# Designs tried in a protein design run: peptides against a protein of PDB entry 4PN1. Part 84

Target 1, 261 residues: chain A of PDB entry 4PN1
Amino acid sequence: KIEMNFLNKPIVPDTTKVISNFLTHYLITEPVEHVEIEAKLGTLIDLETQNRFEFPVMNETILNPEFNLRTRFESDMTASEHKYLNEFLNQAFRDSQKPGRLPFAYKHTKQVDLFYETEDNSRDKIRVSKNQSDNQVLACVKKRRVADLFLYCPNDAFDIRISISDELPVSMPSGNQQPSLTRLKDRVGYVHQEIKIDLTKTTQNDPVYDTTERHELEVEFGNIADLRDRAQKAKDGMEAPLFRRVQLFMDNVRILRREHS

## One batch from the design tools (peptide; made by RFdiffusion4, then SolubleMPNN)

Design b1_p16_5_s4 (from b1_p16_5, 5 letters changed)
Fold by OpenDDE base, seed 5:
Structure b1_p16_5_s4 (fold): chain B 261 residues (1-261), chain A 16 residues (1-16)
Amino acid sequence: as target 1 above (261 residues)
Amino acid sequence: SDLEELLKKLEEKNAE
């Protein structure tokens, strides 16, 4: 007979608890009304060396936001890495269609994003998204970044940024207003158990990045209502449902950040 | 909690 530990009960990793509390804060304690929660793969860059940040740890570590680490996060990868991940996810999609598995859903979208300044000259821009084929308006929103949580992953190809955003639907800009920025997006999206995985190729002029083409991978919670319900239960003393959902999310992220040629 | 305090500080930093 084998037991899990000296209490013979499952234990929740500290990483799961910290992330769960982070999410609970912005879902329940100080709730964001139109919340978006996503993780992006990228690299923590040391501003002094312009190389990947070197932190004195040997495994996945959540960074303390209290400290100024003099870093920036670059949410980008090479075209080759992006292609490899696409092929990997395509295979995962195919395997999930077999009997006895839960299937992936798949969607390919091409859109143009137009960014407009607000009338009150606020920092946040209005984003109008249109389908490239027929120019149909898909969305018009004002997105505000609320909070970030960074994970340094020394054993993997990528570090992780988990972001809380408020995505507010707004009215279309005035017809006389010109966009300040135009972005072309080619996105392939995979959904498994209401976790969204998106591979996006973006073409734009970026003053921060030394490239006109960007390759990104993001993982998003696809059912915020369910997540909020789980977070409320956690506040009421039942934490297990929230922990399970966060662990599922993070395991998917961990698979993706480890996979490379 | 310590975490709640840190989250509040993080929110303030992001607002700047």
Scores: peptide ipSAE 0.008, ipTM 0.300, DockQ to the pose 0.099
Fold by OpenDDE base, seed 4:
Structure b1_p16_5_s4 (fold): chain B 261 residues (1-261), chain A 16 residues (1-16)
Amino acid sequence: as target 1 above (261 residues)
Amino acid sequence: SDLEELLKKLEEKNAE
């Protein structure tokens, strides 16, 4: 007979626990009403060297947000890496359609994001997303970044930023208002077990980047209500459902960040 | 793309 450990009980990785607590805070303790929770693949850049940050750890590590490490996160990858991930996910999609598997859902969207300044020139901009083909409004939101959690992943091609955002639905800007920024997005979306994986090619004139095109991969919790329920249960002393969901999420992220051309 | 072709096939199957 084989047992899990000397207690013969499941044990939760510390990473899962830390992330779960982080999520619980913004889901339950200080709840963000219109919360978006996503992980982006990218690179932690050392501001001093302008190279990938080097931390004296040998595996996936959640960085303590209390420390200013003088880093920036670049949520970008090369076109070749992005293409590879696309092919990888396409194959995963195909494989998931086989009997005995839970299937991926797939959606390809081309949209335009129009950013508008607020009347008070607040930091947060209004984003209007439209379908590029028919100009249908998909969303109109004011997005605020609430918190970030960074994972340094020395053994993988990418580091991870988990972000908590508040996406407040707002009314459309006035018809006479001009957008301050226009962004074209070519997005391929995969959904598996309510975890959303998006590959996005973004074209814009961005002064922060030397290129007008970005390649991003993001993983998002597709069912916030369920996640919030799990977080509430965790606060009430039943942590297992939340841990399982976070573990699933992180395993998907881990799979993706290991893939590279 | 291969994926688009697959999606088309699936749509056809679901339409039956």
Scores: peptide ipSAE 0.017, ipTM 0.436, DockQ to the pose 0.012
Fold by OpenDDE base, seed 3:
Structure b1_p16_5_s4 (fold): chain B 261 residues (1-261), chain A 16 residues (1-16)
Amino acid sequence: as target 1 above (261 residues)
Amino acid sequence: SDLEELLKKLEEKNAE
């Protein structure tokens, strides 16, 4: 007979536990009311060398926030990498429509984001998102970054930033207020088992670099209520549901970060 | 816990 280990039971990877505890903190312990939880693909840059960060580890590693490693995270990729991932996800979408599979949902959106200063001159700006075609308001929010967790992935094309944000719905700015910044977004979104995968092309006018285009891929928990419920159960002593959900999320991230043109 | 302390430090750094 063959057993999976000497206990003959599944084992939870340490990465899953660490991330689960991180999420539980901002879901339950110090709860963020309008929480958004996403992972972005990008590159950890060493500020000293301006190259990709090098650390004495050989696999996926959560960086300890206690240490200042003098890094920055660039949530960008080349157009060719972005195109490759789009094609990859399109194929995954098609394959998921076959009998016996759970299907992807797909949505393509083109929107304009208008950023406004707040009346109190707070650090956070109000973002109004509109549909490009008919100017219909899609959202009006004030977004605040709460926490980041970085994963260094030396064997993969991308490193990962997991971010906790607070997206507070707010009233529309006054009609006479002018936006401080405008941004065009072309987004293709894939949803599988309530995990959202978005490919976004962002166009912005920059006074220094003229018109710039950014290419981003993000993975987001699509059901925060369910995730919060799982986190609460974990606090109550039943961790398995949370671990399973985090494992699913991270497996999707791991698939994507290994792909490159 | 050690993790809670790390999270606190993370929040402090993010607030900078």
Scores: peptide ipSAE 0.013, ipTM 0.290, DockQ to the pose 0.098
Fold by OpenDDE base, seed 2:
Structure b1_p16_5_s4 (fold): chain B 261 residues (1-261), chain A 16 residues (1-16)
Amino acid sequence: as target 1 above (261 residues)
Amino acid sequence: SDLEELLKKLEEKNAE
């Protein structure tokens, strides 16, 4: 007979605990009402060198947000990397359709995001998302970034930003208003066990970026209600369900960030 | 418009 450890009990990785606590805070303690929780693949850039930061660690590490590390996060990848990940996920999709597996769901979406200034000149813009083909309104929201948690991943192709956002549904802007920014999104979405994986090509005229096109991969919790329930249970002392969901989420992220052409 | 410009760019990229 073999045992898991000297206690013969499952042990929770510290990363899982930290992330779980982070999520619990914004789900339960200071709850965000219309919360979106996603991880983006990208690169932590050293502001001094403008290269990927080299932290003195040898594995996946959650960075302490209390420290100014003089970094920025670039949620982008090359077209080649993006294509590779698309092919990888397509294969994963196909494999998951086999008997004995839980299948992926797949969706391809092309949308236009129109950004409008608010009447009160708030920093947060109103985003109207429309289907590119028929101009049907998909959403009208005011999105606020609430918090970020960064993972430095020295052994992988990408670093990770986990973001908490508040997507407040709002009324459509006045018909006479012109958008301040227009963004085209070509999104390929995969869903497995209520975890969403999106590959997105974004085209926009951005004064900050010289490139008009960005390639992003994001992993999102697809069932916030369930996650909130799990977080509440965790707050009440039963942490296992939350830990399991966070572990699943992070394992998917880990798979993706390790893949490269 | 910005949208028209973006659509044009997208078309150009797709044509490549």
Scores: peptide ipSAE 0.017, ipTM 0.437, DockQ to the pose 0.011

Design b1_p16_6_s1 (from b1_p16_6, 9 letters changed)
Fold by OpenDDE base, seed 4:
Structure b1_p16_6_s1 (fold): chain B 261 residues (1-261), chain A 16 residues (1-16)
Amino acid sequence: as target 1 above (261 residues)
Amino acid sequence: SKFSWLEGVEDLLFKP
């Protein structure tokens, strides 16, 4: 008989603990009411060199937010990388439909996001999302970025930003207001065990600059109520359910960031 | 068929 270790018990990776603590803070300690929690694939860029950040570590590393490392995060990838990931996820979807597996769900959506300035001239804009086909309003929200956690991944194709946002539902702008910005979004969404994986192509028209297209991949917790419950249990001394859910989330992220053509 | 989703395979890809 083979044992896992000399205690014959599972252990929790330090990364899982750190992320769990980060999430617990914004779920329970300083709770965000309409919270969105997502990980985006991208690149940590050194502001001095404008190249990918280099740090003296050899594996996945959570950057300490208390230190200014003079970096920025670019949540983008090439069209070819995006296409490759799309094909990869399509294959994963097909494989999951086989007997004995838990199936993916799939959804393709096209929407228009209209951004409006607030009357108080706050930095936060109101976003109205509409379905491209019938112009039905899907949502009207004010999104606020609450916190970020960055993972430097020197051995993988992408670095990771985990973001916590507050998406506050708000009233529609007055009929006399014109949008300051319009974005077209083409999104393919995959859901497995309530973890959402979205591939998104965003097109933005600028009157001064050429049309720009962004390619993003994001992984999101699809059941916030369950996650909040797990975080509360962790605060009460039962950490295992939270650790298991965070581990699942991070394993999915790790699979995706390792894929490259 | 439990595989009726295969009828929409072309929609699984982003179109240029």
Scores: peptide ipSAE 0.028, ipTM 0.415, DockQ to the pose 0.013
Fold by OpenDDE base, seed 5:
Structure b1_p16_6_s1 (fold): chain B 261 residues (1-261), chain A 16 residues (1-16)
Amino acid sequence: as target 1 above (261 residues)
Amino acid sequence: SKFSWLEGVEDLLFKP
């Protein structure tokens, strides 16, 4: 006989617990109504060196938000890295279509995001997303970043930012209002077990500056209702379902952050 | 020839 440990029970890594608690807070304790929960791949940059952050740890580490480490998070990657991830996910998609697997779903979206200033001059802008082909309005939201949790991953290609956001649906801006910023987004989305993986290429045209392009990969919880239910159960003393879901999420993130061109 | 289960894979890549 082989047992997992001397208790013969699975244990929950601290990483899972911390993230679960973080999510539970914004799902249940201080609930965000229109919550978006995503992890972005990127790089923690040391503001002093302008290089990737070097912290005296040897593996995945959740950074304590109570400490100012003088870092910024760059949610961008090179075109080559992005291409590699795209190819990697395409292969994963293909493999998942095989019998006995749970298949990926796939969606390709090209949209234009128009950003508008709010009447109250708040920092948050209204984002109107339209389909590039027919200008159909896809969404009109005011997105507020609620909280971030950073994972320093020294052994991987990318660090991780887990973000809680509130995407408040709002009315369309007045017809006479001009957007302050426009962005073109080319997004391919992969969904597996209600975890959404998005590769996004964002193009921003500036009349003064050259066109800038960003390449992002994000992993999102695709079923917030389920996650909220799990979080509630956790608050009620049954943590396992939440831990399992967070573990799934993080495993997917871990797979992706290790990939590089 | 591609298998039927590969349907939809053709446009998975970003265009350069």
Scores: peptide ipSAE 0.020, ipTM 0.381, DockQ to the pose 0.013; fails the geometry check
Fold by OpenDDE base, seed 1:
Structure b1_p16_6_s1 (fold): chain B 261 residues (1-261), chain A 16 residues (1-16)
Amino acid sequence: as target 1 above (261 residues)
Amino acid sequence: SKFSWLEGVEDLLFKP
């Protein structure tokens, strides 16, 4: 029999602990009511060089938010990278349909996001999402970015931003209001063990500027209630369920960020 | 059928 270590007990990586604590704060300590938790693949850009940020580390590391590293995060990727990831996920989907596996679910959605200014000139805009096929309203929310956690991944194609957002449901804008911005979203979503993996192509038409297209991949916790329950248990001294869920989430992220065209 | 659904997934690739 092989033991895990000299204590024969599971050990939790620091990354898992830090992320778990980060999530617990916004799930339990200062709870966000309509919380969305997602990781986006992208690139940490050095503001001075406008190139990918370079940090003297050899592996995945969470950047300390207490330090201003003079970076920005770009959640965009090339069309070729996006296509590669799409093909990769399609293969993973197919493989998961085999006997003995837990299957992926798949959904393709095309929606239009309409952004409206608020009367109080708040920073948060109202987003109305509609299905492109029938114009059915899918959601009307004010989304606020609450917090970010950045992972520098020097060995991988992408860096990671984990974001906490508040998606507050709000009433539809008045019929006399015009949207300040319109975005088309083409999204393919893969769900495995309640973790959502979305590939999104966003098109924005600007009357002054050329059409901008972005390609994004995001990984989201699909069951916030369960995650919140796990976080509460962790606060109460039972950390293992939370750690396991965070580990699963991060392993999926790690798989994806290693893929490149 | 489940099989037809799987075929549909392949057609839903993002194409540049």
Scores: peptide ipSAE 0.015, ipTM 0.389, DockQ to the pose 0.014
Fold by OpenDDE base, seed 3:
Structure b1_p16_6_s1 (fold): chain B 261 residues (1-261), chain A 16 residues (1-16)
Amino acid sequence: as target 1 above (261 residues)
Amino acid sequence: SKFSWLEGVEDLLFKP
């Protein structure tokens, strides 16, 4: 007979505990009202070398934000890597439609994002998202970045940034106001067990520079209310599968960051 | 504080 450990009980990974504390803070302790929680795949760049950051660790490591490591995070990948991930997710989608599995949901959207300056000249811009084909308004929000948590992943193709944002719904800008920036987005979205995985190709025209393209992959918690409930129950000393939900999220991220062309 | 969440480890319950 085999047991999983000397207690014969599941153990929570240290990474899961740290991330759970991070999320609980912004869900419960200092709650963000319209919170968005997402992980982006990308690369930690050492500002001194301009190469991928090298830290003396051998596995997935959460970087302590109290230490300035002189890094930047680039939430971008090559077109080839992006294509590979798209094909990978398409196969995962197909496999999930088989009997006995929980199926993915799928949505493909092409949208234009229009950014407007606020009347109070605040740093945060209003983003109006419209469907590219019929110009239907999809969203109008003012988004503010609240906090970041960085994971250095030396054994994988990508590093990770987990971000807490406040995405406030706001009224449409006045009809005579002109956008300061326009971006085209081609987004393929996958949803599995209320976790969203988005592949996004962004095109931006610049009057001075050539047209630039960005290729991004993000993983997002699709049910914030449930996550907040789990976090609250945990703080209240009640049974709350917060660790399991965070583990599920991170396992999906780990699968994706290991894939590359 | 920008890093107020680092102030102590919050007690979280996990049941197998």
Scores: peptide ipSAE 0.128, ipTM 0.662, DockQ to the pose 0.139

Design b1_p16_6_s2 (from b1_p16_6, 8 letters changed)
Fold by OpenDDE base, seed 1:
Structure b1_p16_6_s2 (fold): chain B 261 residues (1-261), chain A 16 residues (1-16)
Amino acid sequence: as target 1 above (261 residues)
Amino acid sequence: SKYSWLEGVEDLLYKP
């Protein structure tokens, strides 16, 4: 018989604890009503060098937000990296369809996002999302970034930003308003155990500047209600369910950020 | 078309 350690009890890594606490704060302590929680793959850029941030650590580490490290996060990757991840996820999808596995679900969505300024000159714009095929409104929201947590991953292709956002449903803009910005999104979504993995190609046409294209990979908690329940239990002294869910989420993120062409 | 500029944008992402 093998025991996991000298206590024969699970031990929780600090990464899991810190992220769990971060999530609990915005789920329970100061709850965001229409919360979206996602991790994006990207690169921490040192503002001084404009190169990838370098920190004297040898593994995944959460950066302390109380310290200004003079960084920015670029949630983008090359087309080749994006393609590689797409192929990787396609293979994972196929493998998951085999007997004895939990299957991925797959969805392909093409949408146009129209951004509108608010009357109060709020920093938060109204985003109207429409399906490109039939022009049906998918969503009309004001999205606000509430908080970020950054993970520096020196051994992997990507760093990670975990973000808490508030997506407030709002009424459609008046018919006389024109969008200030229009973006096209081509998104393929993979869902496994209620964890959503999205590959998104975003195209923006600027009349003055060249068309800009971004390639993003997001990992999102697909069941916020369940996550909130787990967070509440954690506040009540039972942390294991939350830790397990966060661990699952992070393991998926870890798999993805290691993959590169 | 209101979105004529979208014409020619090819899908980068592949279905499994």
Scores: peptide ipSAE 0.041, ipTM 0.416, DockQ to the pose 0.013; fails the geometry check
Fold by OpenDDE base, seed 2:
Structure b1_p16_6_s2 (fold): chain B 261 residues (1-261), chain A 16 residues (1-16)
Amino acid sequence: as target 1 above (261 residues)
Amino acid sequence: SKYSWLEGVEDLLYKP
């Protein structure tokens, strides 16, 4: 007979608790109305050296936001890394289609994001997303970054930024307005147990600079309503459902950040 | 404050 521990009860890692509390705050305590919650793979860069930061820790750790660590987060990877992850996820998709597994869903989307200045000259631009094939409007939003939580992962290929954003639906810009910026997005999306995993190639044309391409991988909570419900329950004293969901989310993130070409 | 969510972390971590 095997027991979980000397109490034979589940124990929740600190990482799960901290992240759960972080999410609960922006879901319940100071709720973001149109919340998006995602984790991006990238690199914590030391602003002084412009290299990956070296923190004196030996495992995954959440950085305390109260401390100015003089870092920036680069949510980018090489084309080779991105390709490898695509192949990895494709294999995971195929494996999940086997009997006895919960299957991935897959979607390939090509969209164009058009950014417009607001009439009030606010910092937040209006983003109109359109399908490249038929020019159908997919969304028109004003996105605001609300909060970030950074995880330094010294043993893995990537560090993690978990972000809370507010995606406010807004009216379409007037027909006479021209976009200030255009981005093309080629995205392959995988969904497993309502966790979304997206690989995105972003192409941006700059009139002054050469065209730049960015390669990103993001993991997103696909069911915000459920997550909010779990967070409310946690606030009311029943934490287990939220912890389980956060654990699932983070396990998926951990799998991905460990992979390398 | 910008980091007001941290107020609940210790309470969560050190629950009896």
Scores: peptide ipSAE 0.064, ipTM 0.521, DockQ to the pose 0.207
Fold by OpenDDE base, seed 4:
Structure b1_p16_6_s2 (fold): chain B 261 residues (1-261), chain A 16 residues (1-16)
Amino acid sequence: as target 1 above (261 residues)
Amino acid sequence: SKYSWLEGVEDLLYKP
């Protein structure tokens, strides 16, 4: 009989543990009320060279936030990379419909995001998301970035930013207010085991500059209540459920960041 | 429309 290790017990990868602790902090310790937790694929850019930063590591590693590494994270990718990921996810979707698999769900949304300034001129803008087809309001939130965790992935096409955000539901802006910024989003969403994978093409019209386009891929925890429950259990000494969920999340992220055109 | 979206490469899944 083969055993897992000399203790014959599961071992938690260090990455899983670190991320779990990170999440537990913002789920339980200093709880964010309307928390959004997502990972974005992108590139850690060296501010000096404007190229991808080269950290002296050989594998996936979480960067210590206590260090100022003079980097920025670019959550963009090329159109070809985005297309490739779309095709890849389409195939994954199809394969998941086969007997013996858990199926993906799919949703395509074309929306416009309208950003409004707040009366207090706070940095956080109100975002109203509307469906382009019927102008139905999808969401009205004030989003605050709470924390980031960066993963440098030297062997993969993309680095990862895991972000904790507070998406506070707010009232619609007054009808007399004009948006300070509008963004068009073409979003295709895939959901598997309550993990959301979104491909988003964003178009932004600037009155001064040319239209800018971005291509993003996001992986999000789709069941925050469950995640919070797992985090609470972890704080109470039962860590396994949280670790398993984080492992699942990260495995999905790992699959995606390895795919490249 | 000001908010008309052009078809792009991001909508590749066809479900009849």
Scores: peptide ipSAE 0.018, ipTM 0.395, DockQ to the pose 0.014
Fold by OpenDDE base, seed 5:
Structure b1_p16_6_s2 (fold): chain B 261 residues (1-261), chain A 16 residues (1-16)
Amino acid sequence: as target 1 above (261 residues)
Amino acid sequence: SKYSWLEGVEDLLYKP
């Protein structure tokens, strides 16, 4: 007979606890009403060297937000990396359709994001998302970044930014308003156990600069209501459901950030 | 068209 440890009980990693606390804060303690919680793959850049940040640690490490490490986060990746991840996820999708597995769901969307200035000239722009095929409005929101948590991952291809955002539904801009920015988004979305994995290719034409293309991978909690319920239970002393959900989320993130072309 | 530059854009990502 094999036991898990000398207590023969499950143990929760510190990473899970820290992230759980971070999420609980913005779900329960200071709740964001229309919260979006996502992890993006990218690179922590050292502002002094303009290279990937180097910290004297040997594994996945949550950076303390109380310290200014003189870094920026770049959520972009190369086309080849993005293609590799796409193929990897396609294979994972196919494998999950086999008997005995929980299947992925898949959706491909092509949309145009139109950004508008607000009447009050606030920094937060209104984003109107339309389906490219039929011009149907998918969403009209004012998105505000609330908080970030950065994970330095020295052994993996990517670092991670976990972001808390507030996506406030708003009315459509006036018909006479022109968008200040237009982006074309080609997105493939995978959903497994209510965790959303999105690969997005974004094309932006700037009148001053050449056309820019970005490749992003994001992992999102697909059931915020469930997550909020789990966070509330954690505040009430039952932490296991929240820890399990955060562990699932982070394991998916860990799988993806380890893959590279 | 205001978004004429979007015309002719093909699928950019692979499907399962």
Scores: peptide ipSAE 0.042, ipTM 0.418, DockQ to the pose 0.013

